# Peptides against a protein of PDB entry 3JWR: the designs that were tried, part 75

Target 1, 323 residues: chain A of PDB entry 3JWR
Amino acid sequence: TRELQSLAAAVVPSAQTLKITDFSFSDFELSDLETALCTIRMFTDLNLVQNFQMKHEVLCRWILSVKKNYRKNVAYHNWRHAFNTAQCMFAALKAGKIQNKLTDLEILALLIAALSHDLDHRGVNNSYIQRSEHPLAQLYCHSIMEHHHFDQCLMILNSPGNQILSGLSIEEYKTTLKIIKQAILATDLALYIKRRGEFFELIRKNQFNLEDPHQKELFLAMLMTACDLSAITKPWPIQQRIAELVATEFFDQGDRERKELNIEPTDLMNREKKNKIPSMQVGFIDAICLQLYEALTHVSEDCFPLLDGCRKNRQKWQALAEQ
Target 2, 298 residues: chain A of PDB entry 3JWR as posed
Amino acid sequence: TRELQSLAAAVVPSAQTLKITDFSFSDFELSDLETALCTIRMFTDLNLVQNFQMKHEVLCRWILSVKKNYRKNVAYHNWRHAFNTAQCMFAALKAGKIQNKLTDLEILALLIAALSHDLDHRGVNNSYIQRSEHPLAQLYCHSIMEHHHFDQCLMILNSPGNQILSGLSIEEYKTTLKIIKQAILATDLALYIKRRGEFFELIRKNQFNLEDPHQKELFLAMLMTACDLSAITKPWPIQQRIAELVATEFWEQGDQVGFIDFVCTQLYEALTHVSEDCFPLLDGCRKNRQKWQALAEQ

## One batch from the design tools (peptide; aimed at target 1 L189)

Design b2_p24_4_s4 (made by RFdiffusion4, then SolubleMPNN; from b2_p24_4, 9 letters changed)
Fold by OpenDDE base, seed 3:
Structure b2_p24_4_s4 (fold): chain B 323 residues (1-323), chain A 24 residues (1-24)
Amino acid sequence: as target 1 above (323 residues)
Amino acid sequence: SLPPLSEEVEVSEEELQAYLDMWG
């Protein structure tokens, strides 16, 4: 395709030029081509291209295939969300110095998972899928969409000309897919809620050890969530704009709940409750986000900008909630 | 040294589910 030719022939700017090591990164000014270039740079600078012998054209095709399998009519859970999740992962690995704590296979899996974790997202949550009796709800009891996202990820990885993992041994491939699956499934916040207590307790007791396979798996899950929710850490102007996208998608779901399911949506998904957004954001930060970024910062102090951003945005949302 | 982790905020199951529905 013309897009593939353009991408494959383009000079990939440095991570510094692209600012993809910055926790304050914004994609708003970037074209789709530039987001793909950023993604190539992430793979390159994490040594994944070299270590796993990825062909440049195959990587380019894979990136474009992943991008193509996000829906354009979804306000938030689109390619830009996945790209920003991956960028946060890259920043956490590089600037946050988490790269040195992980294997190359884990890094590979996390980056693929971050880019793929919401593939074919429909702009509705698992609860909606379940309540609408969607065919996917018959296949999976829990984490319905995350299983679907992984299935889409696997489909792309196995598609002709998209096999970025072809340089891996059979064992490396199996390991990578296992980690990808776990990482994508970990983006179900219901699973985060179930598992976070164990992570926080390990941190509190100073018993956290990445050499323990179970704790490693737990950490990868927490890191995925931290990157997935990283919009809440962004500079205030960026946070506000992303919050508007999130709200738009939720209100669209709420409208569908009324129309298709004949139910009154929850306040979060009710466009008539827009005035509750600031207080809900404060509650979300307190209930879900703060402890996670605190714990992550305890694992690596260089991740502090995520925590600091989250705290600053909490103050901003609180100020709006008081008006 | 980093401060200790914040304590868990008491949130209702309904409110928690709302956040899960929104961000999950």
Scores: peptide ipSAE 0.448, ipTM 0.913, DockQ to the pose 0.822
OpenDDE base, seeds 1, 2, 4, 5: peptide ipSAE 0.444, 0.423, 0.432, 0.427; ipTM 0.914, 0.907, 0.909, 0.909; seeds 1, 2, 4, 5 fail the geometry check

Design b2_p24_5 (made by RFdiffusion4)
Pose (drawn by RFdiffusion4):
Structure b2_p24_5 (pose): chain A 298 residues (1-255, 281-323), chain P 24 residues (1-24)
Amino acid sequence: as target 2 above (298 residues)
Amino acid sequence: TAQFDYWEAYLKYGEEGAKEFLES
């Protein structure tokens, strides 16, 4: 509660000061309070704060709530993951220049979604909770964890003093939530795979076009995956360390080159055809693929 | 978790087997 006091009264530094406009950004050295501040700057500089009548008091309580609903004991899938995703999402809209390509309702939804796409993630994959017959598997059909992440995001938005959406017309609120649900579910790697082929062709055939309502919402799913694992596009020292956490969390459940080829370069290449200013992601990606390949040969 | 699925499949089936399993 004091954490709210101190936060709701601190000055939010500029985006330039926070270097959150950068695809090469890192959080290793930021405090907890600083990361919440960057998030406020994100909402502010995306005009989400003014265009949706958000009170500084409410947005702060909500951001703090999401922060406390990520598990600390979880290796990689903790708050800093949700944060590093939203920052990548933010950097994509700004420096990658996509904000000029989509509505205010969509931008708000993507940011809220990127922040909460893994809420309450207990450090285990959908495959495991299904095979261990976790009650969550009994409750949800497909995309089990991602359904849960959303159930949580919504629970928090309906919490008192957390309705950062309270300023929306009922129609606005209704469709924003629809997009947020779609965004969070799209972070299921299975859906990314079962859908990307369709998108990779519209790109390959120089046919892809945003105006098409459907082609757009597909891309929105592809964008979510793009930020969800943007960590692979980081400078080597960072990718080295964050790979260390994904490493531990996986080995805890058990108790790189093939993946980048299979999952990543394919995707970031497509994102750049859609937006050239997004190339740093593709550059950083193959750059790390280069270092991991060299290590694989010892 | 994206790496989890792939790594789990990779350890069971190897590289090309993991791709085939996940695309199935």

Design b2_p24_5_s1 (made by RFdiffusion4, then SolubleMPNN; from b2_p24_5, 13 letters changed)
Fold by OpenDDE base, seed 4:
Structure b2_p24_5_s1 (fold): chain B 323 residues (1-323), chain A 24 residues (1-24)
Amino acid sequence: as target 1 above (323 residues)
Amino acid sequence: HGFGEFAELYGKYGLEGAKEALLA
């Protein structure tokens, strides 16, 4: 395609020029082409292209295929969300120095997972899928959408001309797919809530050890969640704009719940209760986000900007809730 | 993903109820 030719022929700017190592990064000013260029730079600077012998054209095609399989009519869970998740992963690996704690296969899997974790998202949560009796709800009992996202990821990875993993051995391929699946499934917040206590306890007791395979898996899951939720850490103007996109998608679901399911939506999905957003954001930060970024910062102190950003945004949301 | 699920549960059950519902 013309898009592929343009991307494959383009000069890829440095990570410094693109500012993709910054935790404060914003994609708002970037074109779709520039987001694809940023993604190429992430793979290159993480040594994934070199170490796994990726063909440039194949990587370009894969990136464009991933982007194409996000829906444009979904307000938040689109390519830009996946791209921002991957950028936060890149920043955590580079600026946060987590790269030094992981294998190349783990890094490869995490970056693919971050870009793929919401593929074909429909702008509705697992609860809606269950209540609407969607065919996907018959295939999976738990983490319905996350299983679907992984299925889409696997489909793209195996599509002709998109096989960025063709340079891997059979064992490396199997390992990578296992980690990708676990990482995508970890973005189900229900799984995060179930598992985070073990992670926090290991940190609290100073017993956390990345050389333990179980603890490594646990850490990768927590890191994926930290990147998926990273909008909450962004500078306040960026945070506000992303929160508006999230609210738009939730209100769209709430409208569908009224129309299609004949139910009253929950407060955050109810357009009439938009004045509760600030207090709900404070509750979300306190219940979900703060402890995660505290624990992540304990593993790597260079991740402190994520925690600091989360704390600052809590203060801003609290101030709005008091008005 | 995560914020949407939490938000739905938070709106319905409040903070503690949302945590409990996510664990169920």
Scores: peptide ipSAE 0.151, ipTM 0.824, DockQ to the pose 0.690
OpenDDE base, seeds 1, 2, 3, 5: peptide ipSAE 0.134, 0.121, 0.101, 0.147; ipTM 0.816, 0.806, 0.790, 0.818; seed 5 fails the geometry check

Design b2_p24_5_s2 (made by RFdiffusion4, then SolubleMPNN; from b2_p24_5, 13 letters changed)
Fold by OpenDDE base, seed 5:
Structure b2_p24_5_s2 (fold): chain B 323 residues (1-323), chain A 24 residues (1-24)
Amino acid sequence: as target 1 above (323 residues)
Amino acid sequence: SGFGEFAELYGKYGLEGAKEALLA
């Protein structure tokens, strides 16, 4: 395609020029082509292209395929969300200095997972999928959408001309897919809630050890969640804009719930109750986000900007909730 | 992703109820 030709021929700017190492990064001003260039830079600077012998054209095609398999009519869970998740992963690995704690296969898997974790998202949550009796709800009992996202990820990875993992051995390939699956599934908040206690306890007791395979897996899951939720850590102007996108998607779901399911939506999905968003954001930060970024910062102090951003945004949301 | 599910459940059940519902 012309798009592929343009991408493959383009000069890829440095990570510094693209600012993709910054935790404060915003994609709002970037074109689709520029987001793809950023993604190439992430793979390159993490040494994934070299270490796994990726062909440039194949990587470009894969990126464009991933982007194409996000829906444009979804306000938040689109390519830009996946891209921002991957950028946060990149920043955590580089600026957060987590790269040195992980294997190349783990890094490869995490980056692929971050970009792929919401593939073909429909702008509705698992609860809606279940309640609407969607065919996907018949295939999977739990983490319905996350399983679908992984299936889409596999479909793309196995598509002609998109096989970025072709340079891996069979064992490396299997390991990578295992980690990708675990990472994508970990973005189900239910699994995060179930597992986070173990992680926090290990940190609290100073018993956390990445050399332990189980603890490694646990950490990768927590890191994925931290990147997936990283919008909450962004500078306030960026946070507000992202929150508006999230709210838009939730309101769209609420409208569909009324129309398709004949139910009154919950407060956050109700356009008439948008004034409750600030208090709900505070609750979400307190219940879900703060401890995660605290623990992550404990693993690597250079991840502090994520925690600091989360704290600052909590204050901003609290101030709005008090008005 | 997880925020959507949490937000829906939070609105319906509050904080602790939402956490419990996610684990059910």
Scores: peptide ipSAE 0.189, ipTM 0.815, DockQ to the pose 0.566
OpenDDE base, seeds 1, 2, 3, 4: peptide ipSAE 0.185, 0.168, 0.149, 0.177; ipTM 0.817, 0.804, 0.796, 0.808; seed 1 fails the geometry check

Design b2_p24_5_s3 (made by RFdiffusion4, then SolubleMPNN; from b2_p24_5, 14 letters changed)
Fold by OpenDDE base, seed 4:
Structure b2_p24_5_s3 (fold): chain B 323 residues (1-323), chain A 24 residues (1-24)
Amino acid sequence: as target 1 above (323 residues)
Amino acid sequence: SGFGEFAELYGKYGLEGAKKALLE
């Protein structure tokens, strides 16, 4: 395609020029082409292209395929969300120095997972899928959409001309897919809540050890969640804009719940009750986000900007909640 | 991500209720 030709022929700017190592990064001013260029730079600077012998055209095609398989009519869970998740992963690996703690296969898997973790998202949560009796709800009992996201990821990876993993051995391929699946499934917040206690306890007791395979898996799951939720850490103007996108998608679901399911939506999915958003954000930060970024910062102090951003945004949301 | 699920449950059950519901 013309798009592929344009991307493959384009000069890829440096990570410094693209500012993709910054935790404060914003994609708002970037074109789709520029987001793809950023993605290429992430793979390159993480040495994934070199180490796994990726062909440039294949990588370009894969990126465009991933982007294409996000829906444009979904307000938040679209390509830009996936891209921002991957950018946060990149920043955590580079600026946060987590790359020094992981293998190349783990880094490869995490980046692919970050970009793929919400593929074909429909702008509705698992509860809606269950209540609407969608066929996917019959196939999977838990983490319905996350399983679907992984299925889409696997489909793309195996599509002709998109096989960025063709340079891997059979064992490396199997390992990578396992990590990708675990990472995508970890973005189900229910799983995060179930597992985070073990992670926090290991940190609290100073027993955390990445040389332990189980603890490594646990850490990768926590890191994926931290990147998936990283909008909460952004500078306030960026945070506000992203929160508006999230709210828009929630309201769209609420509208569909009224129309398709004949139910009254919950407060946070009700357009008429948008005044509840600030208090919800404070609660979300306190219950879900703060401890995660505290623990992550304990693993790597260079991730402090994520924690700092989260704390600052809590203050801003609290101020709005008090009005 | 599960953020949407949390938001829905938060609206219905409050903070503690939402956390419990996510574990079911």
Scores: peptide ipSAE 0.205, ipTM 0.824, DockQ to the pose 0.600
OpenDDE base, seeds 1, 2, 3, 5: peptide ipSAE 0.197, 0.183, 0.162, 0.196; ipTM 0.820, 0.810, 0.800, 0.819; seed 1 fails the geometry check

Design b2_p24_5_s4 (made by RFdiffusion4, then SolubleMPNN; from b2_p24_5, 15 letters changed)
Fold by OpenDDE base, seed 2:
Structure b2_p24_5_s4 (fold): chain B 323 residues (1-323), chain A 24 residues (1-24)
Amino acid sequence: as target 1 above (323 residues)
Amino acid sequence: HGWAEYEELRGRLGEEGAREALLA
């Protein structure tokens, strides 16, 4: 395609020029082509292209295929969300120095998972999928959408001309797919809530050890969630804009719940309760975000900007909730 | 933004269950 030719022929700017190592990064000013260039830079600077012998054209095609399999009519869970999740992962690996704690296969899997974790998202949560009796709800009992996202990820990876993992051994390939699946499934916040207690207890007791395979798996899940939620850590103007996109998608679901299911939506998804957004954001930060970024900062102090950003945004939301 | 998943969990667990899940 003309898009592929343009991407494959383009000079890829440095990570410094693109500012993709910054935790404060914003994609608002970037074109779709520039987001793809940023993604190439992430793979290159993590040594993934070299270590796994990726062909440049195959990587370009894969990125464009991933981008194409996000819906344009979804306000938040689109390519830009996946791109920002991957950028936060890149920043955590580089600036947060998490790269030094992980294998190349784990890094490869996390970056693929971050870009792929919401593929074909429909702008509705798992509860809506269950209540609407969608065909996906018959295939999976738990984490319905996350299983679908992984299936879409696997489909793309196996598509002709998109096989970025063709340079891996059979064992490396199996390991990578296992980690990708676990990382995508970890973005189900229900699984995060179920597992986070074990992680926080290990941190609190100073017993956390990445040499333990179970604790490594747990850490990768927590890191994936931290990147997925990273909008809450952004500078206030960026946070506000992203919160508007999230609210738009949730209100669209609430409108569908009224019309299609004849149910009253929750406050979060109720367009008429927009004035509750500040207090709900404070509640979300306190219940979900703060402890995660505290624990992540304990594993790597260079991740502190995520925690600091979250704390600053809590104060801003609290001030709005008091008005 | 896990806000939807959080509210879904709050709805499913109730306020007490969400608090227990936070204290767990």
Scores: peptide ipSAE 0.083, ipTM 0.732, DockQ to the pose 0.387
OpenDDE base, seeds 1, 3, 4, 5: peptide ipSAE 0.089, 0.079, 0.069, 0.079; ipTM 0.732, 0.701, 0.701, 0.704; seeds 1, 4 fail the geometry check

Design b2_p24_6 (made by RFdiffusion4)
Pose (drawn by RFdiffusion4):
Structure b2_p24_6 (pose): chain A 298 residues (1-255, 281-323), chain P 24 residues (1-24)
Amino acid sequence: as target 2 above (298 residues)
Amino acid sequence: SEEELEEYEEAVEFLEEKFEELAE
């Protein structure tokens, strides 16, 4: 509660100061309070704060709530993951110049989604909770964890003093939530795989076009995956360390080159054909693929 | 709905196969 007092009264530094415009950004050295501040700057500089009548008091309580609903004891899938994703999402809209390609309702949705796409993630994959017959598997059909992450995001938005959406017309609120649901579900790697082929062709055939309502919402799913694992596009010292966490969390459940080839380079290449200014992601990606390949040969 | 669920399960199986191949 004091954490709210101190936060809702601190000056939010500029985006330039926070270096959150950068695809090469890192959070290792930021405090907790600082990361929440960057998030406020994100909402502010995307005009989300002014265009949706958000009160500084409410947005702060909500951001703090999402922060406290990520598990600390979880290796990689903690708050800093949701944060590093939203920053990548933010950097994509700004420096990658995509904001000029989509509506205010879509930008707000993507940011809220990127922040909460893994809420209450208990450090285990959909495969495991299904095979262990976790009650969550009994409750949800497909994309079990991602359905839960959303159930949580929504629970928080309906919380008192957290309705950062309270300023929306009922129609606006209604469709924003629809997009948020789609965004969070799209972070299921299975859906990324069972859908990417369709998108990779519209790109390959120089046919892809945003104006098409359907082609757009498909891309929105591809964008979510692009930020969800943007960590693989980081400078080597960072990718080295964040790969250490994904490493521990996976081993805990058990108690890189093939993956980048199978999952990543394919995707970031497509994102750059859509937006050239997004190439740093593709560059940093194959750059790390280069270092891991060299290590794989000892 | 049942067809979509089967497609989803196939995609999951395909992913798990690829992970096993990579682990090797």

Design b2_p24_6_s1 (made by RFdiffusion4, then SolubleMPNN; from b2_p24_6, 13 letters changed)
Fold by OpenDDE base, seed 5:
Structure b2_p24_6_s1 (fold): chain B 323 residues (1-323), chain A 24 residues (1-24)
Amino acid sequence: as target 1 above (323 residues)
Amino acid sequence: MEAERKAYEEAEKLLEKQLEELGK
């Protein structure tokens, strides 16, 4: 395709030029081509291209395939969200110094997972999928959408000309897929709520050890969530704009819940309660976000900008909630 | 598998509760 040719022939700017190492990064001004170039740079600077012998054309095709399998009519859970999740992962690995704590296979898996974790997202949550009796709800008992996202990820990885993992041994391939699956599934906030207590307790007791395979898996899950939710850490103007996108998608779901399911949406999904957004954001930060970024900062102090951003945005939302 | 299902249902309920409380 012309798009593939353009991407494959383009000069890939440095990570410094692209600012993809910054926790304050914004994609708002970037073209689709530029987001793809950023993604190539992430793979390159994490040594993934070299270490796993990725062909440039195959990587380009894979990136474009991933992007194509996000829906454009979804306000928030689209390619830009996946891209921003991956960028936060890259920043956490580089600027946050987490790269030195992980294997190349783990890094490979996390980056693929970050880009793929919401593939074919429909702009509705698992609860809606269950309540609407969608066919996907018959396939999976829990984490319905996350299983679907992984299935889409696997489909793309196995598609002709998209096999970025072809340079891996059989054992490396199996390991990578396992980690990808676990990482994508970990983005189900229900699983996060279930597992976070163990992580926080290990940190609190100073017993956290990445050499333990179970704790490693737990950490990767927490890191995925931290990147997935990283919009809450962005500079206020960026955070506010992203919050509007999230609200738009949630309100669209709420409207569909009324129309299709004849149910009253929760406040989070209720367009009529948009005035509660500031207070809900404060609640979300307190209930879901703060402890995670605190714990992550304990693992690596260089991740502090995420925590600091979250705290600053809490203050901003609180001020709006008091008006 | 049944134990996993039950554990997830509990987690989902906890999440739902947390999300519902955000607007209060």
Scores: peptide ipSAE 0.336, ipTM 0.871, DockQ to the pose 0.895
OpenDDE base, seeds 1, 2, 3, 4: peptide ipSAE 0.291, 0.319, 0.285, 0.265; ipTM 0.855, 0.864, 0.849, 0.837

Design b2_p24_6_s2 (made by RFdiffusion4, then SolubleMPNN; from b2_p24_6, 11 letters changed)
Fold by OpenDDE base, seed 2:
Structure b2_p24_6_s2 (fold): chain B 323 residues (1-323), chain A 24 residues (1-24)
Amino acid sequence: as target 1 above (323 residues)
Amino acid sequence: SEAERKEYEEARKLLEEQLEKFAQ
């Protein structure tokens, strides 16, 4: 395609020029082409292209295929969300120095997972999918959408001309797919709530050890969640804009719950309760986000900007809630 | 498995409890 030719022929700017190592990064001013260029730079600067012998054209095609398989009519869970998740992962790996704690296969898997974790998202949560008796709810008993996202990821990776993993051995390929699946499934917040206590307890007791395979898996899950939720850490103007996108998608679901399911939506998804957004954001930060970024900062102190951003945004939301 | 289903249901309940706390 013309798009592929343009991307493959384009000069890829440095990570410094693109500012993709910054925790304060914003994609708002970037074109789709520029987001693809940023993604190429992430793979290159993490040494993934070299270490796994990726062909440039194949990587370009894969990126465009991933982007194409996000829906444009979804307010938040679209390509830009996946791209921002991947950018936060890149920043955490580089600026946050987490790269030094992981294998190349783990880094490869995490970056693919971050870009792929919401593929074909429909702008509704697992509860809606289940209650609407959607066909996907017949395939999976839990984490319905996350299983679907992984299936879409696998489909793309196996599509002709998109096989960015063709340079891996059979064992490396199997390992990578396992980690990708685990990382995508970890973005189900229900699983996060269930598992986070173990992670926080290991940190609290100074017993956290990345050489333990179970603890490694747990850490990768927590890191994925930290990147997925990273909008809460962004500078206030960016945070506000993203919060509006999230609210739009949630309200659209709530409207559908009323119309299609004859259910009164929760306050979080109720358009009539939009004035509660500031207080709900404070509650979300306290209940879900703060402890995660505290624990992540304990693992790597260079991740402090995420924690600091979260704290600053809590203050901003609290001030609005008091008004 | 039944065990996985039960574990997930517990996780879902915990999430709902947290969501209710900040959605008030």
Scores: peptide ipSAE 0.300, ipTM 0.852, DockQ to the pose 0.692
OpenDDE base, seeds 1, 3, 4, 5: peptide ipSAE 0.296, 0.299, 0.286, 0.285; ipTM 0.852, 0.853, 0.848, 0.848

Design b2_p24_6_s3 (made by RFdiffusion4, then SolubleMPNN; from b2_p24_6, 10 letters changed)
Fold by OpenDDE base, seed 5:
Structure b2_p24_6_s3 (fold): chain B 323 residues (1-323), chain A 24 residues (1-24)
Amino acid sequence: as target 1 above (323 residues)
Amino acid sequence: DEEERKEYDEAVELLEKALEELGK
């Protein structure tokens, strides 16, 4: 395609030029081409292209395939969300110095997972999928959408001309896929709620050890969630705009719940409760976000900008909630 | 599998409860 040719022939700017190492990064001003270039740079600077002998054209095609398999009519859970998740992962690995704590396969898996974690998202949550008796709800016992996202990820990875993992041994390939699956599934907030207590307790007791395979898996899950939720850490103008996108998508779901399911939506998804967004954001930060970024910062102090951003945005939302 | 499902359902309930309380 012309798009592939353009991407493959383009000069890939440095990470510094693209500012993709910054926790404050925003994609709002970037074209789709520029987001793809940023993604190439992430793979390159993490040494993934070299270490796993990725062909440039194959990587370009894979990126475009991933982007294509996000829906454009979804307000928040689209390519830009996946891209921002991956960028936060990149920043956490580089600026947050987590790269030094992980294997190349883990890094490879995390980056692929971040980009793929919401593939073919429909703008509705697992609860809606289950309540609507969607065919996907019959395929999976739990984490319905996340299993679907992984299936889409696997489909793309196995598609002709998209096989960015072809340079891996069979063992490396299996390991990578396992980690990708675990990482994508970890983005189910229900699983996060279930598992986070173990992580926080390990940190609190100073017993956290990345050399332990179970703790490594747990950490990768927490890191994925931290990147997935990273919009809450962004500079206030960016945070507000992203919050509007999230609200738009949630309200669209709420409207569908009323119309299609004859159910009154929760406040989070109720358009009539728009005035509660600031207080809900404060609650979300307190209940879901703060402890995660605190724990992550304990693992690597260089991740502090995420925690600091979260705290600053809490203050901003609280001020709006008091008006 | 059944135990895992039960644990997951409990986690979902906890999450849903937490999210419902955000607006209160």
Scores: peptide ipSAE 0.468, ipTM 0.914, DockQ to the pose 0.917
OpenDDE base, seeds 1, 2, 3, 4: peptide ipSAE 0.458, 0.465, 0.460, 0.465; ipTM 0.911, 0.913, 0.912, 0.914

